Peptides against a protein of PDB entry 2MBZ. Designs and how they scored, part 8

Target 1, 143 residues: chain A of PDB entry 2MBZ
Amino acid sequence: GINLTPEEKFEVFGDFDPDQYEEEVRERWGNTDAYRQSKEKTASYTKEDWQRIQDEADELTRRFVALMDAGEPADSEGAMDAAEDHRQGIARNHYDCGYEMHTCLGEMYVSDERFTRNIDAAKPGLAAYMRDAILANAVRHTP

## One batch from the design tools (peptide; aimed at target 1 T32 Y35 H94 L105)

Design b1_p11_4_s4 (made by RFdiffusion4, then SolubleMPNN; from b1_p11_4, 7 letters changed)
Fold by OpenDDE base, seed 5:
Structure b1_p11_4_s4 (fold): chain B 143 residues (1-143), chain A 11 residues (1-11)
Amino acid sequence: as target 1 above (143 residues)
Amino acid sequence: DLLFYHAMYMA
């Protein structure tokens, strides 16, 4: 798991407990390449690494919210670029994330109420907006 | 948060 002290975990994740989902993730995806890659990469992560990942997530959230507030459609260049950055962030930090994988993640954001509730805490409809942007970005990168 | 941890493992 995450090799941080309880205090460090609290400082980085706050009220969110990543360990709460460790068992479910292992049961559902423990035999996948993505799971293996993630475990290998994150095994050496420091508190600062995890904090950086959280900061990147927050920045991306703000970016999508700003696009929504501006009335930009989810298939706009701005929204698709944000989706691309999201995909690349996953690839850098966790596992190889192709466009097909990314679209599957997007669908999870709207089909799993836990994700929907968590994401939409920033703005109602954000999960659906992100999903649509992810799909649009995948389409434009698929000849 | 959950966005990058739990969400990342959906194949």
Scores: peptide ipSAE 0.113, ipTM 0.809, DockQ to the pose 0.174
OpenDDE base, seeds 1, 2, 3, 4: peptide ipSAE 0.110, 0.108, 0.104, 0.112; ipTM 0.803, 0.806, 0.796, 0.806

Design b1_p11_5 (made by RFdiffusion4)
Pose (drawn by RFdiffusion4):
Structure b1_p11_5 (pose): chain A 143 residues (1-143), chain P 11 residues (1-11)
Amino acid sequence: as target 1 above (143 residues)
Amino acid sequence: SHSYVISVLLM
């Protein structure tokens, strides 16, 4: 998958070691189909591909988090769009985490506080803010 | 933030 050195993972993922949890991840659910399509895609991903996502993810925080500061709702145009923006980003980066699938991530994320702590490192409650943004975004698209 | 990275690894 990532097949990176501790140094690269640092320069890329920062102080975050996903490899140590690589096989641990499937322990949680390990039952998804999308993962299958993703492994095929992440089979050769390099540090650049992985760094590209990080710099991209960092941008996600400032705008999302900035929306929180202004006190605007998550189902807001800017917030939901930010959610649609997240979808295409994570989808084109692994296979295509569809809308319905993108939502599975939103709540299954609140369950494990490991993710939240690592994700909220930017700010508390961001996970909830994004889920609703993604959920609402999926609704305005859902037939 | 690692939201994208985590999502890619999970899916």

Design b1_p11_5_s1 (made by RFdiffusion4, then SolubleMPNN; from b1_p11_5, 8 letters changed)
Fold by OpenDDE base, seed 5:
Structure b1_p11_5_s1 (fold): chain B 143 residues (1-143), chain A 11 residues (1-11)
Amino acid sequence: as target 1 above (143 residues)
Amino acid sequence: MVSLGLAALLL
């Protein structure tokens, strides 16, 4: 789990506790390299590390929302660049995230209603927009 | 806002 005190968790994640899903995540993904890498990397993370990760995610969310509000297609350069930054952020902070892995994550964002609901809390349709941007970014990098 | 960071944690 996340190695933070309850107070630190609240400061970073608010009312959301990712550790409530730890058992399910282990059951679904415990034998994957992604799970192993994430556990290894995050074991040393401080509150400041987690806060940085949240700040990066919030910034990315704002970027996607702004693109949607501007009417930019999910396959626009701006949306694909935001998707690329998302992929690279996962790679830096959690696990190796190639374009195939990233597209799988994007599909999960729209196929698992829990993800969809959480993402769409920022803006309805954001999960689908992100999935489409992720796919478009993967396509442009797979000639 | 459940940030995109949480999405990576939950795989």
Scores: peptide ipSAE 0.104, ipTM 0.792, DockQ to the pose 0.490
OpenDDE base, seeds 1, 2, 3, 4: peptide ipSAE 0.101, 0.099, 0.101, 0.099; ipTM 0.790, 0.787, 0.789, 0.786; seed 3 fails the geometry check

Design b1_p11_5_s2 (made by RFdiffusion4, then SolubleMPNN; from b1_p11_5, 9 letters changed)
Fold by OpenDDE base, seed 1:
Structure b1_p11_5_s2 (fold): chain B 143 residues (1-143), chain A 11 residues (1-11)
Amino acid sequence: as target 1 above (143 residues)
Amino acid sequence: MILLGLAALLL
């Protein structure tokens, strides 16, 4: 799990408790390289590391929302660049995230209601927009 | 919202 006190977890994640999903994640992904890499990387993370990761995610969310509000298509350069930054953020902080992996994540954002609800809390349809941008970004990088 | 962290923890 995340090696933070309950207070530190609340400060970083608010009402979201990542520990509620730890068992399901282990059951679904516990035998994958991604899971092992994530556990290894995050084992040393401080509160400040988790806060940085949260801040990066919040900034990315704001970028996608701004693109949607501007009426930019999900296959725009701006949306695809935001999707690329999303992929790189996963790779830096958690596990190696290639374009195929990233597209699988994008599909999960729209197929798992828990993800959809959490993402769309920022803006309705954001999960679908992110999925489409992720797919477009993968296509442009897969000649 | 931890889109990156939540995805990476839930994936």
Scores: peptide ipSAE 0.074, ipTM 0.787, DockQ to the pose 0.612
OpenDDE base, seeds 2, 3, 4, 5: peptide ipSAE 0.071, 0.070, 0.069, 0.070; ipTM 0.762, 0.774, 0.768, 0.775; seeds 3, 5 fail the geometry check

Design b1_p11_5_s3 (made by RFdiffusion4, then SolubleMPNN; from b1_p11_5, 8 letters changed)
Fold by OpenDDE base, seed 4:
Structure b1_p11_5_s3 (fold): chain B 143 residues (1-143), chain A 11 residues (1-11)
Amino acid sequence: as target 1 above (143 residues)
Amino acid sequence: MVSLALSALVL
């Protein structure tokens, strides 16, 4: 799990509590390689590591919002590049994330109302835009 | 805003 104090967790994640979902995540994914990799990799993360990860995620969110505000299609180079950076960020920080896995995550963003609500807090329709960009990026990178 | 990183934490 996240080896931070409650205060440190609040400083990094704010009102979002990742521990709220720990049991559900374990029940659904506890036997997967992705779960194992994430637990092993993040076990050594410091508060500074988690803050960097959050900063990267916030920057990516701003990029997607800016693309939407500019009217760029989700299958534009800009949107697909942002999706690729998202995929690579997951791979670097958590677990091996191929294009198939990434598309599954994108589908979850629109099919699980909890994800949709949380993502769309930045901008209505952002989850759907990200899903479409993720799919487009996967298509262009699949032989 | 909810961080996209949190989406990766919740598999």
Scores: peptide ipSAE 0.090, ipTM 0.783, DockQ to the pose 0.469
OpenDDE base, seeds 1, 2, 3, 5: peptide ipSAE 0.076, 0.073, 0.077, 0.079; ipTM 0.770, 0.760, 0.769, 0.774

Design b1_p11_5_s4 (made by RFdiffusion4, then SolubleMPNN; from b1_p11_5, 8 letters changed)
Fold by OpenDDE base, seed 2:
Structure b1_p11_5_s4 (fold): chain B 143 residues (1-143), chain A 11 residues (1-11)
Amino acid sequence: as target 1 above (143 residues)
Amino acid sequence: MVILALSALLF
């Protein structure tokens, strides 16, 4: 799990406890390279590392919301660039994230209601917008 | 607010 005290976890994630999903994550993905990489990387993360990751995620969320509010389509350059930054953020902080993996994540955001609800808390339809931007970004980088 | 960082953690 995340190597933070309960107090530190609350400071970074608020009332959300990611450890409640650890068993499910292990059962579903425990045999994948992505899981291994994530566990290896995050094992060394400090509170400051987690806070940085959270801040980056919040910034990216605000960026997507701003694009939606501006009426930019999910296949706009701005939306695809935000999707690319999201992909690269995952790659840096968690596990190798190619475009295929990224599109799978995008589909999960709309197919798993837990993700949809959490993402759409920022703006209704954000999960679908992100999925579409992720797909568009993958397409533009396909040889 | 729980959004992108935790979504990546949860795959």
Scores: peptide ipSAE 0.054, ipTM 0.746, DockQ to the pose 0.491
OpenDDE base, seeds 1, 3, 4, 5: peptide ipSAE 0.054, 0.052, 0.051, 0.053; ipTM 0.747, 0.745, 0.741, 0.752; seeds 3, 4 fail the geometry check

Design b1_p11_6 (made by RFdiffusion4)
Pose (drawn by RFdiffusion4):
Structure b1_p11_6 (pose): chain A 143 residues (1-143), chain P 11 residues (1-11)
Amino acid sequence: as target 1 above (143 residues)
Amino acid sequence: SHTYVLDVLLF
């Protein structure tokens, strides 16, 4: 998958070692189909592809988090769009995490506080803010 | 933030 050195993972993922939990991830749910399509895509991903996502993800925080500061709701245009923006980012980056699938991530994320702590490292409650943004975004698209 | 990275790794 990532097949990176500890140094690269640092320069890329920062102080985050996902490889250690590589096989541990399937322990949680290890039952998804999308993962299958993703492994095929992440089979050769390099540190650049991985870094590209990080710099991209960092941008996600400032705007999302900035929206929180202004005190605007998550189902807001800017917030939901930010959610739609997240969808295409994570989808084109692994296979195509559809809307319905993108939502599965939103709540299954709140369950494991490991993700939240690592994700909220930017700010607490961000996971909840995004889920609703993604959930609402999926609704205005859902037939 | 590692949201995109996690999403890709998880799915």

Design b1_p11_6_s1 (made by RFdiffusion4, then SolubleMPNN; from b1_p11_6, 7 letters changed)
Fold by OpenDDE base, seed 4:
Structure b1_p11_6_s1 (fold): chain B 143 residues (1-143), chain A 11 residues (1-11)
Amino acid sequence: as target 1 above (143 residues)
Amino acid sequence: MILLGLAALLF
């Protein structure tokens, strides 16, 4: 799990409790390479590391919201670049994230209501916009 | 907002 005290977890994640999902994640993905890589990388993460990851996620959310507010299509260069930064952030911080893996994550954002509700808290329809941007970014990088 | 980076943690 995340090696932070309950107080540190609240400082970084606020009302979001990642621990409530740990058992489900282990049951669904515990035998995958992605799960193993994530556990290995995050085992040494400090509060400062988690705060940086959170800040990066917040910045990315703001970028996608700004693109939606500007009326930019999800297959625009700006939206695809934000999707690419998201993919690379996952790869640096958690596990190897190729374009196929990234598209699977995008589909989860719209198919699991828990993800949809959490993402759309920033802006209604954000999860669908991100999914579409992720797909477009994958297509432009696939031969 | 925390949720996008954390979505990656939740697989």
Scores: peptide ipSAE 0.061, ipTM 0.757, DockQ to the pose 0.513
OpenDDE base, seeds 1, 2, 3, 5: peptide ipSAE 0.062, 0.059, 0.060, 0.059; ipTM 0.768, 0.755, 0.761, 0.757; seeds 1, 5 fail the geometry check

Design b1_p11_6_s2 (made by RFdiffusion4, then SolubleMPNN; from b1_p11_6, 7 letters changed)
Fold by OpenDDE base, seed 3:
Structure b1_p11_6_s2 (fold): chain B 143 residues (1-143), chain A 11 residues (1-11)
Amino acid sequence: as target 1 above (143 residues)
Amino acid sequence: MVLLGLAALLF
């Protein structure tokens, strides 16, 4: 789990409680290399580390929203670059995230309504836009 | 806007 006090968790994550999903995550992914890598990396994370990760996520969300508001397609260079930065952020903070893994995450954002509701809180249709940008970014890096 | 970091955690 996340090694923060209840107060620190609230300060970083607000009303979202990641602990409610811990059992589901362990059941679905507990035997994967990605899960083991994430547990190893995050075991040393402080409140400041988690806050930085949230700030990076917020910045990426603002970039995607700005692209959508400008009418840029999800396969634009700007949208694909934002998707690439998202992939690299996962790799730095959690686990090795190749293009195939990233595409699977993008599909989850639109197929699991919990993710869709959470992402679309910033802008309706953002989850679908991110999925499409993630897919386009994976395609442009396929030889 | 808590959610992108958490999306990576939730797999």
Scores: peptide ipSAE 0.061, ipTM 0.754, DockQ to the pose 0.517
OpenDDE base, seeds 1, 2, 4, 5: peptide ipSAE 0.062, 0.060, 0.059, 0.060; ipTM 0.757, 0.750, 0.759, 0.752; seed 1 fails the geometry check

Design b1_p11_6_s3 (made by RFdiffusion4, then SolubleMPNN; from b1_p11_6, 7 letters changed)
Fold by OpenDDE base, seed 1:
Structure b1_p11_6_s3 (fold): chain B 143 residues (1-143), chain A 11 residues (1-11)
Amino acid sequence: as target 1 above (143 residues)
Amino acid sequence: MVSLGLAALLF
């Protein structure tokens, strides 16, 4: 699990408790390379590391929301670049994330109600917008 | 919002 005190976890994640999903994540992904990589990388993460990751995610969320508010298509350069940054962020912080993996994640964001609800908390339709941007970005990088 | 970070954490 995340090696933080309850107080540190609250400071970083607020009311969201990632430990509540540990069993399910292990059940779904426990035998994958992604899971092993994530466990290995995050084992040494400090509160500051987790906070940095959340800050990066917040910034990316704001970018997507701004694109949506501006009426930019999900296959715009701006949206695809944001999707690319999302993919790279996952790769840097958690596990190797190729374009195929990324598209699978995008589909999960719209097919699993829990993900949809969590993501759309920032803006209704954000999960779908991200999925579309992720797909578009994958297409442009898979000639 | 921390939604993207949380999503990545949960795969």
Scores: peptide ipSAE 0.109, ipTM 0.789, DockQ to the pose 0.514
OpenDDE base, seeds 2, 3, 4, 5: peptide ipSAE 0.102, 0.102, 0.100, 0.106; ipTM 0.783, 0.785, 0.782, 0.788

Design b1_p11_6_s4 (made by RFdiffusion4, then SolubleMPNN; from b1_p11_6, 7 letters changed)
Fold by OpenDDE base, seed 5:
Structure b1_p11_6_s4 (fold): chain B 143 residues (1-143), chain A 11 residues (1-11)
Amino acid sequence: as target 1 above (143 residues)
Amino acid sequence: MIIHGLAALLF
């Protein structure tokens, strides 16, 4: 699990409790390379590391919301670049994330109501917008 | 606050 005190976890994640999903994650993905890589990387993460990851996520959220508010399509250069930064952030912080993996994650954001609810808390339709941007970004990088 | 990285790992 995340090696933080309850107080530190609250400071970083607020009301979101990642440990609530630990058993489900292990059951569904415990035998995958992604799971192994994530466990290996995050084992050394400090409170400051987790805070940085949250700050990166918040910045991406603000970027996508701003794009939506501006009426930019999900296949705009700005939206695709935000999707690319999201992919690279996953690769840097958690596990190798190619374009195929990223598109699978995007589909999950709209197919699992728990993801949709959490993402759309920032703006209704954000999960769908992100999925579409992720797909568009994958397409432009496919030969 | 949206935790994209954790969400990606959790689901």
Scores: peptide ipSAE 0.075, ipTM 0.779, DockQ to the pose 0.461
OpenDDE base, seeds 1, 2, 3, 4: peptide ipSAE 0.073, 0.072, 0.072, 0.073; ipTM 0.781, 0.773, 0.778, 0.779

Design b1_p11_7 (made by RFdiffusion4)
Pose (drawn by RFdiffusion4):
Structure b1_p11_7 (pose): chain A 143 residues (1-143), chain P 11 residues (1-11)
Amino acid sequence: as target 1 above (143 residues)
Amino acid sequence: VLYSHALFHAH
């Protein structure tokens, strides 16, 4: 998958070692179909592809988190759009985490506090803010 | 998906 050195993973993922939990991930659910399509895609991903996502993800925090500061609701245009923005980003980066699928991630993320602590490293409750943004975004699209 | 997601959000 990532097949990176500890140094690269640092320069890329920062102080985050996903490889250690590589096989550990399937332990949680390891039952998804999309992961299959993703592994095929992430089969050759390099540090650049992985760094490209991080710099991209960092940008997600400032705007999302900035929306929280202004005190605007997550189902807001800017927030939901930020959610739609997240969808296409994580989808085109692995296979195509559809809307319904993108939501599965939103709540299954709140369950494991390991993800939240690593994700919220930017700010607490961000996971909840995004889920609703993504959930609402999926609704305005859902027929 | 989560592994890929975690790689996407490695803050």

Design b1_p11_7_s1 (made by RFdiffusion4, then SolubleMPNN; from b1_p11_7, 8 letters changed)
Fold by OpenDDE base, seed 5:
Structure b1_p11_7_s1 (fold): chain B 143 residues (1-143), chain A 11 residues (1-11)
Amino acid sequence: as target 1 above (143 residues)
Amino acid sequence: MLYSFMSYYGF
């Protein structure tokens, strides 16, 4: 689990408790390289590190929502750049995330209802928009 | 935070 105090957890994550999902995540992903790498990287993270990660996620959300509100297609340069930043953020913070892995994550956002509901809480259709942007970004980077 | 779960686990 996370090494933050209960007070620090609340300051960073609010009502979200990561420990609530530890068993399910381990059951589903515990034998993957991604899970191992993430556990190794995050073991040294401070409260400030986690806050930075949350801030990055919030900024990314705002970017995608703004693109959708402006009517920009998911394969626009802006949307693809946001997808690329998302991929690179995962790589920096958690595990090696290539375009194939990123595409898999994007598909999960729309195929797993729990992900869809949580993402679309910011804006209806956001999960699908992110998936499409991730796909477009992967295509433009295909050699 | 909206992406707390996703950002914590790297999804």
Scores: peptide ipSAE 0.526, ipTM 0.908, DockQ to the pose 0.235
OpenDDE base, seeds 1, 2, 3, 4: peptide ipSAE 0.522, 0.508, 0.489, 0.519; ipTM 0.893, 0.894, 0.889, 0.893

Design b1_p11_7_s2 (made by RFdiffusion4, then SolubleMPNN; from b1_p11_7, 8 letters changed)
Fold by OpenDDE base, seed 5:
Structure b1_p11_7_s2 (fold): chain B 143 residues (1-143), chain A 11 residues (1-11)
Amino acid sequence: as target 1 above (143 residues)
Amino acid sequence: LLYSAMAYLGF
């Protein structure tokens, strides 16, 4: 569903092809509100929009890696703030993402090996670190 | 790292 030429897709996503998961996503989640919201929002996205989304993801990745390298706990204020920005980014770009949804995503990052491999490519253990930060952020916002 | 594509799989 991404309206980019093959060249544009390569420029933005490189060797990672998000369209390879389209059939699986449609089969599993095609009848959900989240899927419909994402489809409606992204239908008008340009190459520049997708590039911005990728840049935001890369920046967040670097931020989490820096926190890990500094030895900051996943429940530190810095890590929880990064998790909050991650949640807000999903809500802004794709679909409504409350804290409950966010924690479910975090658990999937460590439960589905495909997610784990992609995330940990930046740094081993990053997926688990993100999951822990996401959970901590949800807890502090749900007293 | 593309979070949007991964987010779909995590619905």
Scores: peptide ipSAE 0.118, ipTM 0.800, DockQ to the pose 0.167
OpenDDE base, seeds 1, 2, 3, 4: peptide ipSAE 0.115, 0.114, 0.111, 0.116; ipTM 0.794, 0.794, 0.795, 0.796; seed 3 fails the geometry check

Design b1_p11_7_s3 (made by RFdiffusion4, then SolubleMPNN; from b1_p11_7, 8 letters changed)
Fold by OpenDDE base, seed 1:
Structure b1_p11_7_s3 (fold): chain B 143 residues (1-143), chain A 11 residues (1-11)
Amino acid sequence: as target 1 above (143 residues)
Amino acid sequence: MLYSAMSYYGF
């Protein structure tokens, strides 16, 4: 689990309890390299590290929402760049996230209702927009 | 924070 005090957890994640999904995550991804890499990398993370990760996620969300509000297509350079930053963020913070893995994540965002609901809390259709941007970004990097 | 769960686990 996370090595933060209850107070630190609240300061970073608010009402979200990181431990509440631990069993499900382990059941679904526990035997993957991604899971292993993430556990090894995050084991040394401080409160400041987790705060940075949350800030990056929030910024990315706002960026995608702004693109949608502006009417930018999901395959626009702006949307694809946001998708690339998303992929790189996962790579820096958790595990090696190639374009194939990223597209799999994107598909999960729209095929798993819980992910869809969580993402679309920011804006209806955001999950689908992200998936499309992720796919477009993968295509442009896979000639 | 909308991405709290996802960002914690790297999704």
Scores: peptide ipSAE 0.507, ipTM 0.896, DockQ to the pose 0.233
OpenDDE base, seeds 2, 3, 4, 5: peptide ipSAE 0.492, 0.474, 0.489, 0.489; ipTM 0.884, 0.881, 0.880, 0.882

Design b1_p11_7_s4 (made by RFdiffusion4, then SolubleMPNN; from b1_p11_7, 9 letters changed)
Fold by OpenDDE base, seed 4:
Structure b1_p11_7_s4 (fold): chain B 143 residues (1-143), chain A 11 residues (1-11)
Amino acid sequence: as target 1 above (143 residues)
Amino acid sequence: MLYASMAYYGF
């Protein structure tokens, strides 16, 4: 877990359990550079840092939902830009996130039903939309 | 809102 009190965790993450996947994440990713980098970066994060990260996640969610509601294709400039911002956010906050890694994350959103359920809580089909946008963004940046 | 664990782990 992070260096926040239970109360602080609730203030930042609300009714969600940020540690729900901790054991599985360590099991699946514990030997990767991404995991190491994330642990190193986040070790110094304050409550304010985590609040910022959560705010960014909320903003991204709203942005994708708005795109979907507007009928914008997942491979539209707007959707791809949102995907790019997502990638860059991960890079700033957690670990070096290249386009290949980002695409893998996108695929996980639709292949792991737990991710799908949690993401789609904001809007049905959001996980698939994000996956498609992430893929499109990766393609346009990969010669 | 993206799942809190995703924000925490960078997924």
Scores: peptide ipSAE 0.525, ipTM 0.914, DockQ to the pose 0.223
OpenDDE base, seeds 1, 2, 3, 5: peptide ipSAE 0.515, 0.525, 0.502, 0.521; ipTM 0.907, 0.916, 0.912, 0.914

Design b1_p11_8 (made by RFdiffusion4)
Pose (drawn by RFdiffusion4):
Structure b1_p11_8 (pose): chain A 143 residues (1-143), chain P 11 residues (1-11)
Amino acid sequence: as target 1 above (143 residues)
Amino acid sequence: TAMAIAAFMFA
């Protein structure tokens, strides 16, 4: 998958070692179909592809988090759009985490506080803010 | 970070 060195993972993922949990991930659910399509895509991903996502993810925080500061609701245009923006980003980056699928991530993320702590490293409650943004975004699209 | 984690989850 990532097949990176500890140094690269640092320069890329920062102080986050996902490889250690590589096989551990499927332990949680390891039952998804999209993971199959993703492994095929992440089969050759390099540090650049991985770094490209990080710099991209960092941008996600400032805007999302900035929206929280202004005190605007997550189902807001800017917030939901930010959610739609997240969808295409994580979808085109692995296979195509559809809307319904993108939502599965939103809540299954609140369950394991390991994700939240690593994700909230930017700010607490961000996971909840995004889920609703993504959930609402999926609604305005859902027929 | 979140996006990267999500990406790795499917990696």

Design b1_p11_8_s1 (made by RFdiffusion4, then SolubleMPNN; from b1_p11_8, 10 letters changed)
Fold by OpenDDE base, seed 2:
Structure b1_p11_8_s1 (fold): chain B 143 residues (1-143), chain A 11 residues (1-11)
Amino acid sequence: as target 1 above (143 residues)
Amino acid sequence: MMLSLEVYLFS
């Protein structure tokens, strides 16, 4: 799990406890490269690292919400650029994230209600918007 | 956005 004190975890993640899903993740994905890479990378992460990652996620959320509020299509340059930054962020912080993997994540955002509820807390339909932007970004980078 | 789930749970 995440090597933070309970207080540090609360400061960074609030009421969300990522360790609640450790066993499920291990059972489903424990033998994947993504899991191994993430465990290796995050093993050295400090509270400041996790806070930075959360800040990046929050910024991305605000960015997508702003795009939706502005009426920008999910396949607009702005939305696709946000999706690309999201993909690159995953690659830097957790595991190699190609466009195929990214599209799978996007699909999960709309098919797994746990993700949908969490994402759409910022704005209804955000998960679907992100999925569509992720797909559009993948298409433009895989001609 | 639930980043922790995003990191480990994927389809």
Scores: peptide ipSAE 0.089, ipTM 0.781, DockQ to the pose 0.355
OpenDDE base, seeds 1, 3, 4, 5: peptide ipSAE 0.084, 0.085, 0.081, 0.089; ipTM 0.778, 0.781, 0.773, 0.782; seed 4 fails the geometry check

Design b1_p11_8_s2 (made by RFdiffusion4, then SolubleMPNN; from b1_p11_8, 10 letters changed)
Fold by OpenDDE base, seed 5:
Structure b1_p11_8_s2 (fold): chain B 143 residues (1-143), chain A 11 residues (1-11)
Amino acid sequence: as target 1 above (143 residues)
Amino acid sequence: MMLSLEVYFFS
């Protein structure tokens, strides 16, 4: 799991407790390569590492919100570039993330109400916007 | 704010 003290966890994640999903994640994906890779990578993560990951997520959120506010389509170069950065971030921090996997994550954003609600807290429709950008980015990178 | 555990709920 996340090797942080309760105080450190609060500093990084606030009122959100990621450990509340550990059992569900293990039950659904515990025997996958992705799960194994993530556990191996994150085993050495410090509080600063987790904070960096959260900061990256926040920056990406702001970037997508700005694109939406500017009226840029989800299949614009700006939105697709943001989606690509998101994919690369997952690959760097967690596990190998190809375009098909990324598309599945995008679909999860709109199909799992828990994540839809959390994402749309930043801006209504953000989850759908991200899903569409992820899909568009995958398409443009498919030969 | 998105967390790392999001990556395990795609299906």
Scores: peptide ipSAE 0.150, ipTM 0.803, DockQ to the pose 0.275
OpenDDE base, seeds 1, 2, 3, 4: peptide ipSAE 0.128, 0.146, 0.124, 0.142; ipTM 0.797, 0.804, 0.796, 0.807; seed 3 fails the geometry check

